# Ledger of designs, part 35: peptides against a protein of PDB entry 6O8C

Target 1, 262 residues: chain A of PDB entry 6O8C
Amino acid sequence: VGLRYEKISLPKIHPRYDLDGDASMAKAVTGVVCYACRTASTLLLYQELMRKGVRWLVELVKDDYNETVHKKTEVVITLDFCIRNIEKTVKVYEKLMKVNLEAAELGEISDIHTKLLRLSSSQGTIESSLQDISSRLSPGGLLADTWAHQEGTHPRDRNVEKLQVLLNCITEIYYQFKKDKAERRLAYNEEQIHKFDKQKLYYHATKAMSHFSEECVRKYEAFKDKSEEWMRKMLHLRKQLLSLTNQCFDIEEEVSKYQDYT

## One batch from the design tools (peptide; made by RFdiffusion4, then SolubleMPNN)

Design b1_p11_4_s3 (from b1_p11_4, 7 letters changed)
Fold by OpenDDE base, seed 3:
Structure b1_p11_4_s3 (fold): chain B 262 residues (1-262), chain A 11 residues (1-11)
Amino acid sequence: as target 1 above (262 residues)
Amino acid sequence: MIQPFLTQPEP
């Protein structure tokens, strides 16, 4: 998902001196560079909004992580409590069996104990998964948002302002060429000035379009690609957290079935 | 101040 922009090229600049043609060409060049300025501004705004979205998503995933850790902790406490109670019960029954109690109840309690120990063993896997997730979210981790500050274009680069300066120079020449066209014929000196201004217009236009392509568009595309990759990984991470949370609920539900035996 | 190009005299 990204901003669509039209790839516009500069019109052909003919070397021939033609007041009508040169005014029309200068108008077209002004239009193209004006579009580049607006597009650069829009691409910058998009990236700034995406950076805000990235930060928001990081905080959301941290909250999901903290909730999962909390739930895991609750389940561990409950499970450990149940295990300890069952172990006490087993020890009491083992003492009583030395005094003629039936083996059937001890078998059932032993089976419950074995099931609880199996559930407890799964907690280590949940913990390791949470630690992996934490490491990925940590500063310098694979899902750190540092790329969002490094990639793309930033207001501090002043790319829009640089393009605007070039646009102003081009626009000034265009307005002069409109005047020159209105005169229908220039004196020799004015004709030479017009020819020089046409070269300046070409220089400014090419500089603007190169700057737009290299410093705005290309960097935006790199930012976009990195953003899409990062976003996919973050969404996958959230699904992993949800899965771990559900595993904690499943364990809690299973443990609750045995609380009536303790 | 745009320096005027030296006008070549008309032949």
Scores: peptide ipSAE 0.017, ipTM 0.536, DockQ to the pose 0.080
Fold by OpenDDE base, seed 5:
Structure b1_p11_4_s3 (fold): chain B 262 residues (1-262), chain A 11 residues (1-11)
Amino acid sequence: as target 1 above (262 residues)
Amino acid sequence: MIQPFLTQPEP
């Protein structure tokens, strides 16, 4: 998952004074830095959309968690009610057996009581699993979305604007070199200015490409890698929640078989 | 008792 971008390098800058070559080089440099600006903007937009998606998925998983906790609570209440009623029934039968009533029904009720206690013990494992999930989703937990605000590039970094300033400087020099080429020959002073502007072009171009590589691309790649890892963990967590919900339904179904005895 | 995730209102 992620935006595909082409890794473009600056053209080779020849140190020799050549009006035709320098205008052609400046055009190519302008094209490369213009691509970097557009790519940086697209990478920023992608990250902002991904941050929205991360927040949405966190809320969705919190809802799934709350539903699972609710279902667990219903099952616990039902199970505790059934256990208490069966315990009362057992105590009544134990008192009646002292008066010569048949032992066969007490055996069945005792077996049901044992089965319900076993189901009650399994709820402790569900509770522990839900507590683990809660801890992971909590602020500062392993699945907190804090990384999405720390990693990558943000509009506040003004990386696109910084690249655009450099692109403007490069574009101005390119237009001057296009004029210089049209003159075919420069006066000595104009030739010296052209040579200085070529050095400035190189400086701005290298600064733009370094900024693009280090402050846009590298940070985007780090954000992408963290987002993929986090998404995989969140999808796994949702599967765990679904499994816990199903276990609650299984317990509810099993308890329902004994409600006719209560 | 696991407290439900109270959606703290974003400030």
Scores: peptide ipSAE 0.013, ipTM 0.368, DockQ to the pose 0.007
Fold by OpenDDE base, seed 1:
Structure b1_p11_4_s3 (fold): chain B 262 residues (1-262), chain A 11 residues (1-11)
Amino acid sequence: as target 1 above (262 residues)
Amino acid sequence: MIQPFLTQPEP
């Protein structure tokens, strides 16, 4: 998951004064930096969409957690009711056995009681697992979404606008070099201005590509990697919740087999 | 024609 981008490089800038070559080079540089601006915008948009997706997934997993807690509560109530009824039945049979009643039924009820107590003991493990999950989802927990607000690029960084300013400076020089090319020959003063503008073009282009690489691409890659790691952990947590829900259903089904005896 | 450097999203 993620946007694939190719490594953009600036064309080679030749030091020789050449009106045709310099106009062609300036056009190519303008194209490269224009592409960097568009790529930076797309990378920013992707990260903003991912931040929305992360928040949505956190709420979804909280809902899954609440449903699991609800189901656990239902099962605990039912199990406790069955245990109390079986314990009452055992006490009645113990009183009746003092009067010569059949030992076989007491054995079966005692076995049911032992099974229900084992099921009850498993509820403590489910509760501990739910508490662990809750702690991981809580603010400051291992699966908190705070990283999504810290990592990557943000609209507040104004990286696209900074690149656009540099692109504008480059584009102005390109348009001047297009005019210079049309003149075919410059006077000495205009030739010196052209040479200075070529140095400015190089400076702005290098600054744009450095900014793009360091402040857009590298930060996006760090955001992507952290997003993939976090998503894997969230998917694992959802599987754990599903497993706990299924354990609650299994306990409920097992308890239901003994409700007809209570 | 500068080829689009944004290739298709990785699956």
Scores: peptide ipSAE 0.006, ipTM 0.396, DockQ to the pose 0.018
Fold by OpenDDE base, seed 2:
Structure b1_p11_4_s3 (fold): chain B 262 residues (1-262), chain A 11 residues (1-11)
Amino acid sequence: as target 1 above (262 residues)
Amino acid sequence: MIQPFLTQPEP
């Protein structure tokens, strides 16, 4: 999961004054910083899309939870009804046996009652598991989406715009160096300006690449890693909910076998 | 800090 990007580095900047070399270097630097700007924009877009996906998945898992709770409630009501009916039947048979009726039927009903009580005891485990899941999904829980708003890069950071400003400064110097190259020889003052602009180019390029690395790439990697971890946990949680739903169906099926006796 | 080599003006 995640966007692949190439690890880029600035070309070596030779300190020697060379109009042909400096124009070629400035072109290469412009290309590298332009790539950084595009990559930063793409990494930001990816994170914003992932934040939308995270919110969607949270709501989906809440729906899965609510369905499981609903199914559990239905099964509890049905099971409690069956238990109460069997208990009434047992009490009737106990009264009739005092008048000389067959012991075999009371044994079977008592066995059914015991089985239903065992099924009822399993509901407590389902309830505790649902409560754990609810706590994990709650605000401040282990699966809360708060990390998606804290980690990574955001539009408000204006990282792409900051990089674009630096790219514009670099591009301006590149176009000047292209002109300087066309002159083949500069006057003394223009040569000194060219040397100063080469230092500015290096400064802007270094600043751009540091900003890209520290404020875009590193934060994106942290967001990506957290996203992958969270996604795995959410998928596991959905499997747990499905397992609990299936346990409710298993109980319902078992209870249905005894409905004809009630 | 790359020190700017100020080449001295030719006399």
Scores: peptide ipSAE 0.015, ipTM 0.542, DockQ to the pose 0.245

Design b1_p11_4_s4 (from b1_p11_4, 7 letters changed)
Fold by OpenDDE base, seed 1:
Parts: C-alpha cells; structure tokens; sequence
Structure b1_p11_4_s4 (fold): chain B 262 residues (1-262), chain A 11 residues (1-11)
C-alpha cells in the first residue's frame, strides 16, 4: 500500500555558455521541478486521506470492542443465573437425600455445576484480554493515532508552496533563456546577466530538489512505514476481538445446553 | 512532456 513515485534527478548543467543548450537545459529543469511539485502535492493528499482512514478505523475497532463487551455481559448474566439455579437444585437434592432419594441425579447435577464453574473461570481471562485491548486503544496507548498527526508531511508545513516559489523563479529564468535563444547573439552585458541567471537557476533547482527529497519524500516514506506497522497491529487487534466474541458465543451455547435442567 | 511517473499504487 502506498504511492509509487519515480526518483527524479536534475539534468547535468554544463558550465559552457550556449544559448541553445541553456534554454534546453532550463526547460528540462523546469519540467523536473514541476514534477516534484505535483508529486509533493499528491504525497500530501495521500497522507491526509490516510489520516482520515486511521481515525475511521479507530472508531470502527472501538465499536467492535463495545459489541464484544456487550456480548460478554449478556453471557455473564446468563451464566450467573444458571450457576445460581444449579446451586439451589443441589441444596434441594441434598435435603431430599436425607430422606433416601436416588444418588444418580445428584452426580449429573454436580458435573453440570463443575462445568459451569469452569466456564465462569474463563470469563476472567476474557475480561483481562478486553482490558488489555482497551488500554491499547486508549489515548496514549500503543495503538493510539497520535503518530498519524506527528509523522509525515502536513498542509501547515507549506512544502508545496515553498516548491512552487522555487518553480516560479526557475520558470522566469527559463522564459528569459527562451528569449536569449531567439536573439541568437547577446551583447556583452546581456551575456553576463545570462551567465548569472544560469547560476541562480542551478541554485534554485538544487534547493527545490533537496527540499523535495528531505521534506516531502523522506517524511512520506517514514509515514508510510509507520502506517503499515500500525495497520498490521490494528488488524491483529480486530482478530483478537473476533476471537473473544466467538469465545462468548461458545460459552453461551454451552450454557444453553443446561438451561433445560434448571 | 515528462510523463507523470506516479506509477500505480503498490497493492
């Protein structure tokens, strides 16, 4: 998952004064930096969409958690009811056995009671697992979405606008070099201006590509890697919730087999 | 025109 981008590089800038070559080079540089601006914008948009997706997934997993807690509560109530009824029945049979009643039924009821107590003991493990999950989803927990607000690039960084300013400076020099090319020969003063503008072009282009690489691409890659790790952990947590829900259903089904005896 | 080298999202 992630946007693929090609690693772009600046064309080689030749130090020789050449009106045709310099106009062609300036055009190529403008194209490369224009591509960097578009890529930076797309990488920013992707990260903003991912931040929305992360928030949505957190709320979805909280809903899954609440449903699991609700189901656990239902099962606990039903199980406690069955245990109390079986304990009442055992006490009645113990009173009746003092009067010569059949020992076989007491054995079966005692076995049911033992099974229900084992099921009740498993509820503590489910509760502990739900508490762990809740702690991980809580603010400051291991699966908190705080990283999504810290990592990557943000609109507030104004990286696209900074690149656009450099692109504008480069584009102005390109348009001048296009005019210089049309003149075919410059006077001495205009030739010196052209040489200075070529140095400015190189400076702006290098600054743009450094900014793109360090402030857009590298930060996006760090955001992507952290997003993939976080997503894997969230998917694992959802599987744990599903497992706990299924354990609640299994307990409910097992308890239902004994409701006809209570 | 340098083709926009935004290749397809990796699966």
Amino acid sequence: as target 1 above (262 residues)
Amino acid sequence: MLQPFLTQPEP
Scores: peptide ipSAE 0.005, ipTM 0.394, DockQ to the pose 0.018
Fold by OpenDDE base, seed 2:
Structure b1_p11_4_s4 (fold): chain B 262 residues (1-262), chain A 11 residues (1-11)
Amino acid sequence: as target 1 above (262 residues)
Amino acid sequence: MLQPFLTQPEP
């Protein structure tokens, strides 16, 4: 999961004054910083899409939870009804046996009652598991989406715009160096300006690449890693909910076998 | 800080 990007580095900047070399270097630097700007924009877009996906998945898992709770409630009501009916039947048979009726039927009903009580005891485990899941999905829980708003890069950071400003400064110097190259020889003052602009180019390029690395790439990697971890946990949680739903169906099926006796 | 090599003007 995640966007692949190439690890880029600035070309070596030779300190020697060379109009041809400096124009070629400035072109290469412009290309690298332009790539950084595009990559930063793409990484930001990816994170914003992932934040939308995280919110969607949270709501989906809440729906899965609510369905499981609903199914559990249905099964509890049905099971409690069956238990109460069997208990009434047992009490009737106990009264009739005092008048000389067959013991065999009371044995079977008592066995059914015991089975239903065992099924009822399993509901407590389902309930505790649902409560754990609810706590994990709640605000401040282990699966809360708060991390998606804290980690990574955001549009409000204006990282792409900051990089674009630096790219514009670099590009301006590149176009000047292209002109300087066309002159083949500069006057003394223009040569000194060119040397100063080469230092500015290096400064802006270094600042751009540091900003890209620290404020875009590193934060994106942290967001990606957290996203992958969270996604695995959410998928596991959905499997747990499915397992609990299946346990409710298993109980319902078992209870249905005894409905004809009630 | 790359020190600007100010090449002295030729006399």
Scores: peptide ipSAE 0.014, ipTM 0.521, DockQ to the pose 0.246
Fold by OpenDDE base, seed 3:
Structure b1_p11_4_s4 (fold): chain B 262 residues (1-262), chain A 11 residues (1-11)
Amino acid sequence: as target 1 above (262 residues)
Amino acid sequence: MLQPFLTQPEP
């Protein structure tokens, strides 16, 4: 998922002096660099929106984590309560068996106790999984959002403004070339100025397109790739949390079956 | 490097 942009190249700049050709070329160059400015702005906006989305998703996953931890805690308390009650019951029956009680009821209670202890042993695995998830979400963890602040382009880089300055210089030369074209013939000195301005136009245009490619597009692509990778990992983490929550519900349901025996 | 052909002024 990402913004699609068209890869536009600069038109060929012919070395020959031609007032009609040079005005047409300057118009085309202005159009290309204007597109680069707009695209750079759009790519920047997209990254800023993605950074907001990343932060939102981090908070959402923290909430999912906290809910899972809460549910796990409830289940542990309930399970521990049931275990303690069954253990008390077993101790009472063991004392009474010394006085002529039937072995059948003790067997059933012992089986329940064994089942509850098995459920209790699974809590350690859930805890370990939650700790792993917490470590991954922590500052400096594998799923930290620090990359979103490091990768890509930022408003502080002023890339759009830098491109706009170059576009302004190019546009000024284009307007001069429109005037030169209207004159149909230039004096020698004006012809030399036109030739120099054509070189400046080339310089500004190449600088703009290099800046656009290296400082806007390439950095955006790196940000995009990193965001897609991170997003996949975060979605997987949410599925893990949901699985752990469901395991807590399964344990709670199983424990509830034995509450009537206590 | 676009070499500017400085055309010499006609005499």
Scores: peptide ipSAE 0.015, ipTM 0.524, DockQ to the pose 0.241
Fold by OpenDDE base, seed 5:
Structure b1_p11_4_s4 (fold): chain B 262 residues (1-262), chain A 11 residues (1-11)
Amino acid sequence: as target 1 above (262 residues)
Amino acid sequence: MLQPFLTQPEP
């Protein structure tokens, strides 16, 4: 998952004064830095969209969690009701057996009581699992979305604007070199200015590409890697929640078989 | 609306 971008390098800058070569080089440099600006903007947009997706998925998983907790609570209430009723029935039968009533029904009720107590013990495991999930989803938990606000690039960093300023400086020099090329020969003072502008072009181009690489691309790659890891963990968590929900339904179904005895 | 069990502590 992620945006594909081409790794573009600056063209080789020849140190020799050459009006035709320098104009062609400046055009190529302008193209590369223009691509970097567009790519940086696209990478920023992708990260902002991904941050929205992360927030949406967190809320969805919180809803799945709340539904599971609700279902667990319903099952606990039903199970506790059945246990209490069977315990009352057992106590009544124990009193009646002292008066010579048949022992066969007490055995069956005692077996049902034992089965319900076993189901009740399994709820402790579901509770512990839900508490673990809650801790992981809580602020500061392992699946908190705080990383999405810390990693990558943000509009506040103004990386695209910084690259655009450098692109403007490069573009101005390119247009000057295009004029210089049209003159075919410069006066001594104009030749010295051209040589200085070539040094400035190199400085701005290297600064732009370093900024693009370090502040846009590298940070995007780190954000991407963390997003993929986090997404995998969240999908696994949703599967765990679904499994816990199914266990609650299984317990409910099993308890329903004994409701006719209560 | 059941209050989300995962209430962020109010700041």
Scores: peptide ipSAE 0.009, ipTM 0.377, DockQ to the pose 0.007

Design b1_p11_5_s1 (from b1_p11_5 with E1D E5K)
Fold by OpenDDE base, seed 5:
Structure b1_p11_5_s1 (fold): chain B 262 residues (1-262), chain A 11 residues (1-11)
Amino acid sequence: as target 1 above (262 residues)
Amino acid sequence: DELEKKVEEIE
């Protein structure tokens, strides 16, 4: 769930010279661009927090992976030991069968041996799955977190600072328009300055809103979408690791049933 | 080990 923000737009700027209208318009523009600055800052902070969360989750999943690998290794050792013992037992019973003793027991032991070999084969599949997971988590893999550094907005972009500069210019013009309104009438030269400042206000406001929309909001939305996709994939991977761990426990439990035949 | 002893007794 991303941060909720309101879609903002600039008020309509009327081309007609009107001291009251121009002051009101300038106030509204100042408010909108001020909101954009605050929103840009909030969106940046959210992304930085999410980047920390991404790094944390990567480490957590790596720990889960290592635990699964450890468990798999333990089971392989136990299984190999059991197979070797059963193979020795099979050889002994084969010798006994030559003298027509305990032939029925040889069949049972041979079946156990076959089952253990099947379990050993399943361990190979688990190993392959773990290798696949490792490759996905590795640098350049499908679940690499490089996107978190590339996507979105960053403090180094200085977007908030750039917007603040534009806001300062707009605010200065707004305060001048408040003074102009209080005069009720301007001399010809002052009127011309007011008209030029109105054009500057429009220029700064448009630049601020374009920058906010294209460099802040758009990039944030791209980061948000990418983070959600990546998070779903990571959660799925954790479920896969849990499944592999459970398979290892199941194999260990089954092998324990045959340890008495040593 | 017990099985090996039985085999040796039969041989």
Scores: peptide ipSAE 0.016, ipTM 0.529, DockQ to the pose 0.002
Fold by OpenDDE base, seed 3:
Structure b1_p11_5_s1 (fold): chain B 262 residues (1-262), chain A 11 residues (1-11)
Amino acid sequence: as target 1 above (262 residues)
Amino acid sequence: DELEKKVEEIE
């Protein structure tokens, strides 16, 4: 998972004055920095899309949570009602026992009552689990999405624009070097300008590559790693919610078997 | 309810 990009490096810059070589070098540098700009833009876009995905997933999981809570509540009400009815029945049969009637039925109803009470106890565990999940999803919880807003690169950082400015400077020098190459020979003053421009090109290129590596790639990788970890935790949480939901259904089904005894 | 009726009948 994640965007694949190629590792790029600047070509070797030879100190020797060579119009053909310098034009070729400048072309290569332009290409590398251009790739860095495009890659930075792509990495930024990926992160922005991922942030949207994170928000979407949070809402989805919250919905799942609410549905589970609702189902749990329904089951608790049904179970409590069933328990109350069985308890009434037990009392009636206990009265009958005073006259030595219905002993076998009392035993059966008492067993049902005991089973229902055990089911009721399990609801407490489900509730505790739901509370834990809620706390994890809450602001400041372990599954908070605050990291998505903090980590990585953002449009406000203007990284792509900064790289583009440097690329423009490099491109300008490249075009000049193409012209210089076409002249085949430069006068002394023009040669000195060419040499200075070559130094400027190196400076801009180095600055661009450093910025790309440190501010774009590194931060992207950190964001990616955090996103993967967070995503795994969220998926696990969804599985937990599903398990709790299924437990509620199982309890409901079990309770339904005893409704005929009321 | 039927059980309660039976109890009442016995009492």
Scores: peptide ipSAE 0.017, ipTM 0.530, DockQ to the pose 0.002
Fold by OpenDDE base, seed 2:
Formats: C-alpha cells, sequence, structure tokens
Structure b1_p11_5_s1 (fold): chain B 262 residues (1-262), chain A 11 residues (1-11)
C-alpha cells in the first residue's frame, strides 16, 4: 500500500494583462508548487523508511533461516543416531534368530528401520529447499535488496531542495503581483516588468511540475511497485521457512516414538 | 481552499 497523493495541475495562465487576475493566478500557482514540494518530501521520507524496513526484514528472514537450519541439523543428528541404534538392534536380532527366537519382533524392528530411512530421505528434500532459500537470499539472489538502493528517489538527488528553489522564485513573483494589484495601475516600464515576471513565473512553475512528475512521482511509483513485489516474495519465503521448520518438528516427533527401541 | 491554506502557510 503506497501513499495517496492528489494529481495536481497548474492553473490556466491567461496571456492578457490583468493585475487582479495575475495576482490570483500567481497565488494558485504558488499553492500548487507548494503542494508538490510537500508531496515530494513525503514521498522521499516514505521511501527512506521503507528502505530501513527492507533492511530490517532481510535480517529477520536471515535469522529465521539460520534457526531453521539449526533445527534441521539437530533433527538430522537425532535421526542418524536413532537409525544407527536400530541397525545395531537388527543385527543382534538376526543373530538371535539363528538360535530360533521370535521372527515377529525382528519384523517390527525392520519396519521401524524402513520408516526411519524414509524420514531420512525427507531430510534430503528439506536440505535442497534450504539451499534454494539460501541462494535467493544471497547477494545477487532473487530476493536481494539491491533494488531498494537503486530505485526511487534519494536525499542525494536534492529534488525537494530544487523544488523549493523554484517555489521561492514563484513566491517572490506572487508577492510582487500582490503589490502590483494594490497599485491598481502600473507605469509603462513597470507593466513591462510585470509581463516579464509573468513569463518567468510560468517558466518556473512548468519546470517545477515537470521535475515533480518525472523525477519524484515516477520514480516513487517504480520504487513502490518494486517494494510490493519484493515484499510478497519475502513473505512467501518466510512461510516456506515455517513449513520446513514444522516438517523438522514432525520428524523429530516421529523419531521420538522409536527411542524405546534404541 | 486547500491550495489557499498552503499559500497562507508560506506567508
Amino acid sequence: as target 1 above (262 residues)
Amino acid sequence: DELEKKVEEIE
């Protein structure tokens, strides 16, 4: 879920010289560009916070992975130990069978051995899955967070500062137009300056809006899309890790049933 | 109205 912002557009600038209209127009332009500055700042802040969140989540998932690997290793050791003990028991019973002891007990132990070997095979699948997850989390993997450093806007781009400079220029012209309006009538030279300032205002405003749209909004949207995609993949990976952990616990529980035979 | 408020904040 990204930040909601309103689509803004510049008011129509009429070419006609009108002190009242020009002051009103300049006020509106100032408001629009001011909104752009604030929005750009908010979008930047959001991205910076998201980058921190991404780094945090990566570390969290790495910890989850390590815990799962640890649990898997523990289960493997326990299972291997149990298998070795059952194999020793089988050998003893096989020797006893030569002396006419009950075949039924040997059959039961052999069945247990077969079950344990099946569980051991499942560990191989878990190992392969963990290796896949590790590869995805590794540098250059599919879940690498390099995109977070590349996509979007950054403080170093100084977009907010650039917009603020343009806003300052526009605001200055707006204040002059307020003064011009108060004079009701300008001398010829002052009228010409007013007309030139109106052109400058348009230039600054257009530049600001273009910069906002192309360098702030567009890049933010790209970052947002990438972040959402990456986040979904990371959450899915966490679910996979949980599933693998649960499988390890299930195997451990099953092995515990046969400890009496060891 | 929202734009006017923003201008007032600049003033």
Scores: peptide ipSAE 0.022, ipTM 0.655, DockQ to the pose 0.028; fails the geometry check
Fold by OpenDDE base, seed 4:
Structure b1_p11_5_s1 (fold): chain B 262 residues (1-262), chain A 11 residues (1-11)
Amino acid sequence: as target 1 above (262 residues)
Amino acid sequence: DELEKKVEEIE
């Protein structure tokens, strides 16, 4: 579940000069942009935490891979040893058969040998699967975490700082409008300044909201979507590794049944 | 090993 944020919009700015209305509007704008700053910071933090999580998961899956490879290797050694022993046993029984001794058991041993050879052939499939997984986890592979460094927003983008600068400008105008409201009436020059500041406030606010939407929210959503997709793939891969491990255990168990024929 | 011994005894 991604971070929930509220959709924010700027209040309607009336073109008419109204000291009370302008002060109220400026207050509302300040609040909205302040929320944008906080939200941008939160979204950034979330992404940074997710990047850490991604790196952690990659290492975890690599460890799982190595364990699976180790288990596979162990099983291969055991299986090969068992095959060699069965082959020796077959040779012994073939000699005994020449003198009509123990002939009934030769068929069973031969069947075991055939089964072991089938199990050995399955190891090739496991190996190929492991190689595929390795390739996917390798640098430049389909499950590489390079996207986590590219997608989304980063501290280096200074988005929060940029928004904060705009917020400071807006806040300054708001405080001035609060003072203007208290004066109830402004002289002509002060009125002109107020009107000009109102335009500036609008400019800063729109710039802030545009920046927030395009550089913070949009990129965050892209990061979120990519992270979810990647996470699903990684979890699936992990399940595949577990499946391969289980296959190795199954083979080991089957081989253990035939160890008494040595 | 026991089987090998038996084979040796027959040979």
Scores: peptide ipSAE 0.017, ipTM 0.527, DockQ to the pose 0.002

